# Ledger of designs, part 80: peptides against a protein of PDB entry 6RO1

Target 1, 216 residues: chain A of PDB entry 6RO1
Amino acid sequence: LGKEIEEYIHKPKYCLPFLQPGRLVKVKNEGDDFGWGVVVNFSKKSNVKPNSGELDPLYVVEVLLRCSKESLKNSATEAAKPAKPDEKGEMQVVPVLVHLLSAISSVRLYIPKDLRPVDNRQSVLKSIQEVQKRFPDGIPLLDPIDDMGIQDQGLKKVIQKVEAFEHRMYSHPLHNDPNLETVYTLCEKKAQIAIDIKSAKRELKKARTVLQMDEL

## One batch from the design tools (peptide; made by RFdiffusion4, then SolubleMPNN)

Design b2_p18_2_s1 (from b2_p18_2 with E1S E2A E3K E15Y)
Fold by OpenDDE base, seed 2:
Structure b2_p18_2_s1 (fold): chain B 216 residues (1-216), chain A 18 residues (1-18)
Amino acid sequence: as target 1 above (216 residues)
Amino acid sequence: SAKELEERIKKATIYVEP
């Protein structure tokens, strides 16, 4: 289900409008989970499909990711590797194919204009960590329907299945399964996060309306 | 429209200052 949603959100036609500088995104490449990074920019590359000659544009997003320092030494030939859990790592701008975005956050950070200095890149890591502290149940995601405006019936069916599953989990007395508690806590956290996102968006809309009124 | 998309993005986005 989560992976099925991912297959929609990482499509360029849906996600590109949301890939502004400072947008939090989660990057996963095969076994390598980089976690949360920050969009710097994106580029459209012309790609020619080898079999049809059709121009299939590749979209590459430059993302500030916490990388292993070991991978940076070999950076000329090897793909960047995520920092180990116990490693401080170093924030690097990594070119990422858009389909490797596993999540897109509602959160957008202010980022330094010059990301060449290490200190400026590491400041963004501090900002990500601060966001993670503010959202202990997880960084808020863009809603694929309400936020991203995806009208695909396949996605709507997936979401309906998720909602029906969540509703069934909430309605089912089997809450005593410790594995169901973890999934339930994750689903309650997601539902509560969705409610908290709706409330936080209302408060931020109110706060921004108030800030816009105080600037008049 | 581009304007509607910008408004959608603005409504969807949480801005966090450092």
Scores: peptide ipSAE 0.544, ipTM 0.931, DockQ to the pose 0.591
Fold by OpenDDE base, seed 4:
Structure b2_p18_2_s1 (fold): chain B 216 residues (1-216), chain A 18 residues (1-18)
Amino acid sequence: as target 1 above (216 residues)
Amino acid sequence: SAKELEERIKKATIYVEP
């Protein structure tokens, strides 16, 4: 279900208008999870499909991502790799195909105008980390219907199935298995967390609140 | 319209200042 929603969100016709500089996005590539990064810019490249001669436009978004220091040494020849969980890593501007965006946040940061200095790039990592602290339940996502305006009936059916599944999970007390209670409390916590995020996002939207990050 | 899209984006976006 989450993956089915991603298949709509990463389509250029829906996501490109939201890929402004400073937009938080999640990047995944072939098992490499870069986590949350920040959009710098995007470009449209003309690609000719080798087999049909059809113009298939490639959309490339430059995303500031936390990369491993090892991948930076080979940056001329090798694709950037995500920083290991225990690694500090380094923030780099990485060209990413738009279909590799696994999530798009409602959050937009102010970014330094010059990202050539390492310190300016690392300041953005601090900003992402502060946003993550402000949203302990997870960085708020763009709603594909309400925010992105996707009218696709397939997506609406997926969302209805998710909502009906969530409602059924809440309405059916999973029977007396004590091991299910621990999974259920974790699922209820995750679901309560998702509700609390959705409420907090609505309150933030209502309040027109520019989150001032006092420590940035 | 382009204006309607801009308004939608503005309503959807949470701005975080340093």
Scores: peptide ipSAE 0.537, ipTM 0.932, DockQ to the pose 0.634
Fold by OpenDDE base, seed 3:
Structure b2_p18_2_s1 (fold): chain B 216 residues (1-216), chain A 18 residues (1-18)
Amino acid sequence: as target 1 above (216 residues)
Amino acid sequence: SAKELEERIKKATIYVEP
């Protein structure tokens, strides 16, 4: 279900209008989870299929991501790798195919105009970490219906199934399987967290408040 | 319209300043 929603939101026709400089996005590539990064820019590349004459436009987004320092040495030949949890890593601008965006945040950061200096790139990591502290239940996501305006009936059916599943999960007495109870409690916590994030997002939108990052 | 899209984006976005 979550992956099915992702298949809608990463479509260029829906997400491109929201990929402004400073937008928080999650990047995942073939099992490599980079976590939260920041959009720097995007470009449209023409892919000419040699045999069909069909121009299928590829969209590449430049995302500032926390990368392993080891992967940067081979950046000419190898794709950047995410920093290990225990590693400091280094923030790098990485070209990412738009379909590799696993999430898009409601949050948009101010970013330095010049990202060539390492200190300017690392300052953005501090900003991401500060946003994560302000949202302990998780960084708020764009709503695919309310925010992104996706009208696809397939997506609406997926969301209805998620909501119906959540409602059933809350309404059914937890069978006394301690493993099931743990899963339900985790799912309830996750759903409550999602509700709290949505509520906090609505309150922030209603307040029209620019979040100032006082610790930066 | 383009204007309606811009307004939607603005309403959807939380701005964080340093």
Scores: peptide ipSAE 0.526, ipTM 0.930, DockQ to the pose 0.648
Fold by OpenDDE base, seed 1:
Structure b2_p18_2_s1 (fold): chain B 216 residues (1-216), chain A 18 residues (1-18)
Amino acid sequence: as target 1 above (216 residues)
Amino acid sequence: SAKELEERIKKATIYVEP
């Protein structure tokens, strides 16, 4: 279900309008999870499909990502690697194909105008970490239907399945099996957390308040 | 419209200042 939603969100026709500078995005490249980064800009590259000669435009988003220090030592030809959990890493502007965006946040940061200084890039990491502290249940995601306006019937069916599953979990607590109750209670807590995040996000959107990082 | 899209983006976005 989550992966099926991702397949819609990362499509250029839906996500490009939301890829403004400062937008929080999650990047995954194969086995490499970079976690949350910040959009700097995006570009359209002309690509010719090798077999058909058809023009298939590639969309590249420049994302400020937490990279390993080893990625900095390796030649400019090596793909950036995510920082290890135990290392600080360094924030680098990495060109990312748009389909590698696994999530898009409702959150948009103000970013430094000049990202050439290391300190300016690392300040953005501090901002991401502060946003993560403010959203302990997870950084709020763009709603694919309500926010992004995706009208695809396949996506609507996926969302309906999620909603029906959530409703079934709440309406039919399997009262009769204590082991199932623990699994359901964990799933309900996770679902409730997701609902509470969605509710809090909606209230924050309604309030139109700029969350000042120093006031929270 | 482009204006409707801009308004949708604005409504969808939470701005966080450092």
Scores: peptide ipSAE 0.539, ipTM 0.932, DockQ to the pose 0.646

Design b2_p18_2_s2 (from b2_p18_2 with E1S E3K A12S E15Y)
Fold by OpenDDE base, seed 3:
Structure b2_p18_2_s2 (fold): chain B 216 residues (1-216), chain A 18 residues (1-18)
Amino acid sequence: as target 1 above (216 residues)
Amino acid sequence: SEKELEERIKKSTIYVEP
């Protein structure tokens, strides 16, 4: 179900309008989870193969990501790799295909105009970490229907199934399966998180003020 | 419209200053 929602969100026709500089996005590539990064810019690459019909344009987003220092040395031949959990890593601007965006946040940061200095890139990491600290239950996501305006009936059916599953999960007495209790507790926590995020987002939308990191 | 999309983006976005 979550993956099915991602298949709609990462489509260029839906996500491109939201990929402004400073937008928080989650990047995942072939098992490599970079976690949360920040959009710097995006570009359209025309796949003009001269002899094959109009191939859909490829979109590349430049995302500031926490990368391993080892992968950066080999950047001429190898794709950037995410920093290990115990590694500090280094923030780098990485070109990412738009379909590799697994999530798009409601949060948009102010970023330095010049990201060439390491200190400016590392300052953005501190800002991401502060946002994560302010949202212990998870960084707020864009709602695919309410925020992104996706009208696709397939997505609406997926969301209805998720909501109906969540509602059934909350309405059914916890069967005495300890694994079910853990799943239900995780789902209750996730739904409470989603409610709290939705509530916090509604309050923030009502406040109409730019929040300082210290006020989140 | 493009203007309606801009307003949707503005209303949906949480701006965080460092």
Scores: peptide ipSAE 0.547, ipTM 0.935, DockQ to the pose 0.603
Fold by OpenDDE base, seed 5:
Structure b2_p18_2_s2 (fold): chain B 216 residues (1-216), chain A 18 residues (1-18)
Amino acid sequence: as target 1 above (216 residues)
Amino acid sequence: SEKELEERIKKSTIYVEP
């Protein structure tokens, strides 16, 4: 279900308007999970389909990603690899095909204008880490319908299935617990906290103000 | 419209300064 939503949001016709400099995005390439990175720029590349001669435009987004230092030594011949969990890594600007974006955040950072200095790129990693601390339940996503304006009926059906599944997943374990009242009270508190966090995030979006990292 | 899209982007985006 989550993967089915990704198949909509990574389509250029939906995501390109949101790929502004500083936008947080999640990048996955096959088995390589780079996690959260920051959009620097995007470009349209002309591509000719080999069998039809039809022009099929490729969209490439330049993303600041935390890369393994080992992979950077061979960067002339090998694709960048994500930093290991125990590795500090290094922030690099990596050209990424738009369909490799697994998530798009509502968060947009102010980034240095010059990303050639290592220190400027590493400062962006510190900013991502601070955003992650401010959002312990995860970095907020763009809503595919409300934020991105996707009107596709297939997506609406997927979202309805996700919501129904989540509702069942939260409702079913609670009915079998002998401490039902305590569990209900904890789940109502957790659900209320989740609603309050979602409400607060919506209010922050409505405020239309630039937020400091300390104001989040 | 392009204006409507710009307004949607502005309303949906959380801007964070370091």
Scores: peptide ipSAE 0.560, ipTM 0.935, DockQ to the pose 0.621
Fold by OpenDDE base, seed 4:
Structure b2_p18_2_s2 (fold): chain B 216 residues (1-216), chain A 18 residues (1-18)
Amino acid sequence: as target 1 above (216 residues)
Amino acid sequence: SEKELEERIKKSTIYVEP
């Protein structure tokens, strides 16, 4: 279910309008989970499919990601690797294919205009960490239907199944299946995230209304 | 429309100050 939603949201036709500078995104490349990063810019590259000669446009997003210091030393030839959990890492601008975006947040940060200085890049990591503290149940995601406007019936069916599963899970706690606990913990985290998004969007809409009233 | 998309983005986006 989570992966099925991801397959919709990472499609360029849906996500590109939301990839503004400062947008929080999750990046995952196979086994490499970079976690939350910040969009800097995106570009469209023409790629020719080697077998069909068909022009398949590649969309590359530049994302500030927490990278391992070891991967930075080899940055001329090797792909950046995520920082280990216990590693401080270093924030780097990494070119990422748009289909490697596993999540897109409702949150947009103000980022420094010049990201060449290390201190400016590391300030963005502090801002991400502060956002994570403000959202203990998880960073709020864009709603694929309400926010992103995805009209795909397959996605609507997936979401209905998730909602029905969540409703059934809350109404009938299936206590006894240990394999269900892992799926439940992921679904509960996701459901809690969805509730916290609605509450946090309401609080931030109130805070924005207050900030707009103080600017009047 | 592009305007409708811009309004959707504006309404859905949470801005966090540093």
Scores: peptide ipSAE 0.564, ipTM 0.936, DockQ to the pose 0.585
Fold by OpenDDE base, seed 1:
Structure b2_p18_2_s2 (fold): chain B 216 residues (1-216), chain A 18 residues (1-18)
Amino acid sequence: as target 1 above (216 residues)
Amino acid sequence: SEKELEERIKKSTIYVEP
């Protein structure tokens, strides 16, 4: 279900309007999870498919990502690697194909105008970490229907299945198996927390609340 | 419309100041 939603949101047709400078995005490249980064800009590159001669435009987004120190040493030809969990890493502007965006946040940061200084790039990491602290249940996502305006019937069916499954999990009185009740109560609490976060995020969006990091 | 898209983006975006 989550992966099926990703297949819609990373399509240039839907996501490009939301890839403004400062937008939080999650980047995954195969086995490499960079986590949350910040959009700097995007570009359209003309690509010619070698076999068909068809113009297949490639969309590249420059994303400020937490990279390993090894990625700094390896020549411009090697793909950047994510920082290890125990590593501080360094924030680098990395060109990313748009289809490697696994999530797009509702959050947009103010970013330094000049990202050439290391300190300016590292300040953005501190801002991401602060946003993560403010959203302990996860950084708010753009809703693919309500926010992104995706009208695809396949996506609507996926979301309806998720909502129906969530509703069934809540509406099925756990049959009197105490072990089942404990697992379902944990799943229900987790799902209710996720719904409450989604509702609170919708209310926060409606309120046009500028979250000052210092006032929360 | 482009205007509707801009309004949608504005309404859906949470701005976080440093």
Scores: peptide ipSAE 0.569, ipTM 0.939, DockQ to the pose 0.630

Design b2_p18_2_s3 (from b2_p18_2, 5 letters changed)
Fold by OpenDDE base, seed 2:
Structure b2_p18_2_s3 (fold): chain B 216 residues (1-216), chain A 18 residues (1-18)
Amino acid sequence: as target 1 above (216 residues)
Amino acid sequence: SEKELEERIEKATIYVLP
């Protein structure tokens, strides 16, 4: 389900308009989770599909990602690797295929105009980390329907299944609990709190287009 | 329209100042 939503979100048709400089995006490449990075720029590359002769546009987004220092030494031959959890790492601008974007945030940071200095790149990491602290439940995502305007019926069905699964996941495991009402009321309150947090996050989006890090 | 898309993006976006 989450992966099925991802398959819509990372489609260039939907995500490209939101890939502005400073947009927070999550990057995953197979086993490599880079976590949250910041869009710097994107480019359209025309690639000829080997089998069809059709020009399939490849979209590459330059993302400022926390990379391992080891991967930087081998940068000529090896793909950038994510920093280890306990590693400080270094923020690097990495060209990422748009389909490797696992999430797109509602958050857009102001980034330094010059990202050549290491200190400027590392300042962005501090900003990401501060945003993460301000959003303990996770960095807010773009809603694929409400925010991104995806009208695809397949996505709507996936979301309805997720919502129905979430509702069932809140309802069904509790059907055997003798404290069903209390836990259901707590799960309904938690789901309602999650809806209210989602609503309050939507209201926060509506009420404050600019959040100072100090006011978050 | 492009303008409607820009308005949608703006409404969806949370700007965070450093």
Scores: peptide ipSAE 0.562, ipTM 0.938, DockQ to the pose 0.646
Fold by OpenDDE base, seed 1:
Structure b2_p18_2_s3 (fold): chain B 216 residues (1-216), chain A 18 residues (1-18)
Amino acid sequence: as target 1 above (216 residues)
Amino acid sequence: SEKELEERIEKATIYVLP
């Protein structure tokens, strides 16, 4: 289900309008999870498919990502590697294919105009970490229907299944065990809390277009 | 429209000041 939603979100048709400078995005490349980075810019490259001669436009997004220091020493030809969990790493601007975006946040940061200084790049990492600290349940995602306006029937069916599974996990009264009712009421409360957190996050989106880092 | 898209993006976006 999550992966099926990702397949819609990373499509250039839907995500490109949201890839503004400062947008938080999550990048995954095969086994490498870079986590959350910040969009710097995007570009359209003309690619000619070698077998069909068809123009297949490649979309490349420049993302400020936390990279391992080892990947910085390896020549400009080696793909950047994510920093190890225990490593500080270094924030680098990495060209990323748009289909490698696993998530797009509602959050947009103000970024330094000049990202050449290491300190300016590292300041963005501190901002990401503070946003993560302020959103303990995870960084707010763009809603693919409400925010991104995706009208695809496949996606609507996926979301209806997720909502129905959420509702069914809460609405399946295994009627016969009084201990199950307590587990169900705890699950329903956890669900209602998750829905209320989602609704409160949507209301926060509507009520505050601008959040100061100190007010988060 | 382009304007409707801009309005949608703005409504969807949470700006975080440093």
Scores: peptide ipSAE 0.572, ipTM 0.939, DockQ to the pose 0.629
Fold by OpenDDE base, seed 3:
Structure b2_p18_2_s3 (fold): chain B 216 residues (1-216), chain A 18 residues (1-18)
Amino acid sequence: as target 1 above (216 residues)
Amino acid sequence: SEKELEERIEKATIYVLP
C-alpha cells in the first residue's frame, strides 16, 4: 500500500510542479536510503529510445544529500553512497532520477544561493535536523489528492483501502490480548495525534505561516 | 491553469526560515 502510493507520487506528471528549490524530498536508490534531502534544481533530459524513435524525457533533480566521505573521492566512477548512521557525512549535490524520490514534503526551506562552500551545504543539514526535531512524528508529507491534485482512480482506491484498513485496525478489538487496551489507547492516541497533526497542518497551511524554526 | 497550479502549490507548502 505505501509503495503503491509512492508509484503515483514519483511520476513526473504529478511531482515536477512541487520540485522547487528548497523542497524537502526523501531519496532511496535500491538498498541505499539517503533519508531527507533538499531540492536544489531539476533538469529535463531527452532520452531517445534507439528502437522506437520516441523521445522519453528523463527528469533529473539535483538534491542536496548527506553522503559518505568515502564515496565522494570516487564520485567520477561510482554513485554517491548515503552516510552511515554514526558517520557525520558531508552534504553534496547529487543528480537523482525523479522516480527515486520516495517522498515529497510540504516543507520548503530557504537555502543558500551558493552551495559551493562546504559550510553552506552543512548549514542545510542543520536546518533539516531542526525540522526533524520539530516534527518528532515525521516530516509532513504532501497529500497526493488534496495537495498534489492526483485524480487517478487507482490511487483513490489505494487510499480508501489504507483508510479502511486503519479504521478496521482501530475498530476491531483483537479480543484475545490483555495488553490490547493499552495498544488501542496508544493507537487511538496515535490516530488522534495524526488527526491533530493533520488538523494542525491544515491550520498551518491556512495560516500561510512562514514558520521560523524556533516557532515550530 | 498555471495560476491555479501556483495557488495549489502555495496552499500546500510550509515555508521554514532558518
Scores: peptide ipSAE 0.546, ipTM 0.935, DockQ to the pose 0.638
Fold by OpenDDE base, seed 4:
Structure b2_p18_2_s3 (fold): chain B 216 residues (1-216), chain A 18 residues (1-18)
Amino acid sequence: as target 1 above (216 residues)
Amino acid sequence: SEKELEERIEKATIYVLP
């Protein structure tokens, strides 16, 4: 279900209008999870498909990501690697294919105009970490229907299935299986967290479109 | 329209000041 929603969100047709500088995005490349980063810019590259001669436009987004320091030493030839969980890492501007965006946040940060200084890049990491602390249930996502305006009936059916599953999970009395209670309590916590995020996002949108980090 | 899209983006966005 989450992956099925991702397949719509990462489509250039839907996500490009939301890829403004300062937009929080989550980047995942195969096994490499970079977590949350910040959009710096995007570009359209003309790619010629080698076998069809058709111009398939590649969309590349420059994202400020937390990278391992080891991957930066070889940055001339090797793809950037995500920082290890226990590593501080370093914030780097990484060119990312738009289809590697696993999530897009409602949050947009003010970013420094000059990202050449390391301190300016690392300040953005502090801002991301502060936003994460302010949203303990998770950084608020763009709603694919209400925010992104995706009219696709396949997506609407996926969302209806998610909502119906959530509703059924809340409406089914937990049959008194103690091992099921732990899994269901974790699922209910996750579902309640998702509802609380959606509620908090709606309240934040109603209260102020501009939030100071200290007021979050 | 482009204007309607801009209005949608603005309504969707939470701006966080440093």
Scores: peptide ipSAE 0.566, ipTM 0.938, DockQ to the pose 0.625

Design b2_p18_2_s4 (from b2_p18_2, 8 letters changed)
Fold by OpenDDE base, seed 5:
Structure b2_p18_2_s4 (fold): chain B 216 residues (1-216), chain A 18 residues (1-18)
Amino acid sequence: as target 1 above (216 residues)
Amino acid sequence: SEEELQKRIEESTIYVLP
């Protein structure tokens, strides 16, 4: 279900208008989870399909991601790897295919104009970490219907199934498994959190103001 | 429209200053 929603969100026709500089995005590539990064820029590349000669446009987004320092030494030959949990890592601008975006946030940061200095790139990591502290329950996502304007009936059916599944999980407490109560309390917390984030986002939308991280 | 899209982007976005 979550992956089925992702298949709509990462489509260029829906997400490109939201890929402004400073937009928070989540990047995943072949089992590598980079977590949250920041959009720097995007480009359209012409690709020729090898079998049809048809021009299929490739969309590449430059994303500032927390990378392992080990992967940077071989950056000419190897793809960037995510920083290990215990590693500080380094923020690097990585070209990412748009279909590798697993999530898009409602949050947009003000970023330094020059990202060539390491200190400017690392300042953005501090900003991401502050946003994560302000949203302990998770960074707020763009709503695929209300925010992104996706009208696809397949997506609406997926969302209805997710909502009905969540509602059934909450309405049928399997009271007999103590491990399930912890999962239910975590899911109820996560749902209450999603409601509280949606409420907070609505209150923040009423305040048409640029927020400082200290005012969040 | 492009104007409706721009309005949707502005209304949906949370701008955060460092």
Scores: peptide ipSAE 0.585, ipTM 0.943, DockQ to the pose 0.628
Fold by OpenDDE base, seed 3:
Structure b2_p18_2_s4 (fold): chain B 216 residues (1-216), chain A 18 residues (1-18)
Amino acid sequence: as target 1 above (216 residues)
Amino acid sequence: SEEELQKRIEESTIYVLP
C-alpha cells in the first residue's frame, strides 16, 4: 500500500511542480536509503531509445544528500552511497532520477545560495536534523490528493483501501500475536502521526506559512 | 490552470527559516 502510493507520487507529471529548491525529499536507490535530502535544482534530459527514435524525457533532480566519505573518493566511477548510521558523512549534491524519490515533504527550507563550501552544505544537514527534532512523529508529507492534486482513480482506490484497512485494523484487533500488536501500535502511531501532522499542518496553515526553526 | 497549481503549491508548503 505505501509502495503503491509511492508509484504515483514519484511520477514526473505529478511531482515536478513541487521540486522547488529547498523542498525536503527522501531518496532511495535499490538497497541504498539516503533518508531526507534537500532539492537544489532539477533538469530535463532527453533519452533517445536507439530502436524507436522516441525521445523519452528523463528528469534528474539535484539533491543534497548525506553521503559516505568513502564513496566520494570514487565519485567519478561509482555512485554516491549513503552515510552509515554511525558515520557523520558529508552533504553532497547528487544527481538523482526523479523516480527514485520515495517521499516529498510539505517542508521547504531556505538553503545557502553557494553550496560549494562544505560548511554551507553541512549547515543544511543541521537544518534537516532540526526539522526532524521538531517533527518527532516524522517530517510532514505532501498529500497526493489534497496537496499534489492527483486525480488518478487507481490512487483513490489505494487510499480507500489504506483507510479501510486502518479502520478494520482499529475495529478488529487481530488475535494475541505480539507481532501484530507491534504492527498495530506502529500503524496507530503512523495514523495518529498522520492525523497529528494533518492537524498540525491545518494549525500551521491557519497560523503562518513561514515558521522559524525554533517555533516548530 | 498554472495559477491554480501555484496556489496549491503555496497553500501546501511549509516554509522553514534556519
Scores: peptide ipSAE 0.561, ipTM 0.939, DockQ to the pose 0.630
Fold by OpenDDE base, seed 2:
Structure b2_p18_2_s4 (fold): chain B 216 residues (1-216), chain A 18 residues (1-18)
Amino acid sequence: as target 1 above (216 residues)
Amino acid sequence: SEEELQKRIEESTIYVLP
């Protein structure tokens, strides 16, 4: 289900309008999870599909990502690797294929105009980390329907299945527990907290167009 | 429209200033 939603949101026709400089995006390449990075720029590259001769546009987004220092020592031929969880890493501008974006945030950071200095790149990491502290339940995502305007019936069906599964996951396991009311009130409170987190995220979207981080 | 898209982007975006 999450992957099925991802298959829609990473489509260029939907995500490109939201890939402004400073947009938080999550990058994942197979086993390599870079976590949250920041969009710097994007470019359209024409690729000729070898089998059709048709120009399929490839979209490359330059994303400031936390990379392993080991991967920076290896020549321009090796793909950047994510920093280890315990590693400080280094923020690098990495060209990423748009389909490798696993999530797109509602959050847009101010970014330095010059990202050549290491300190400027590392300042962005501090900003990401501060955003993560402000959102302990995770960085706010763009809603694929309400925010991104995806009208695809396949996506609507996926979301309905997620909602129905969430509803069933909250309703069905509870039917066998004699503490149904406490677990239902906890799961309804958690679902209502999730809805209230969605609604509070919507209200936070409505009420706080600008989050000033006083500690930045 | 492009204007509706831009409005949607603006309304959905949380700006974080340093």
Scores: peptide ipSAE 0.581, ipTM 0.942, DockQ to the pose 0.638
Fold by OpenDDE base, seed 4:
Structure b2_p18_2_s4 (fold): chain B 216 residues (1-216), chain A 18 residues (1-18)
Amino acid sequence: as target 1 above (216 residues)
Amino acid sequence: SEEELQKRIEESTIYVLP
């Protein structure tokens, strides 16, 4: 279900209008999870499909990502790798194919105009980490229907299935299996957390479009 | 419309100041 939603969100026709400078995005490339980064810019590259001669436009987004310091030394030939969990890493502007965006946040940061200095790039990491602290239940995502305006009936059916599944999880009386109670209390906590995120996000949208980091 | 899209983007965005 989450992956099925991702297949709609990462489509250029839906996500490109939301890829403004400072937008928080999550980047995942196969086994490499970069986590949350910040959009710097995007570009359309003309790619000729080698087999059809058809121009298939490639969309590349420049994303400020936390990269391993080891991958930066070989930057001439090797793709950037994500920082290890225990590694500080370094923030780098990485060209990312738009289909590698696994999530798009409602949050947009103010970013430094000059990202050439390391300190300016690392300041953005501090800002991401502060936003993550302010949203303990997770960074708020764009709603694919209400925010992104995706009218695709396939997506609407996926969301209806998610909502119906959530509603069934809440409406089925927990059968008194003590081992299920622990899994269900964890699922109810996660689902209550998801509701509390959705409510807090609605309250944040109602209260102020502009949040100061100190007021969060 | 493009105007409706821009409005939706603005209304859906949470701006965080440094």
Scores: peptide ipSAE 0.580, ipTM 0.942, DockQ to the pose 0.604

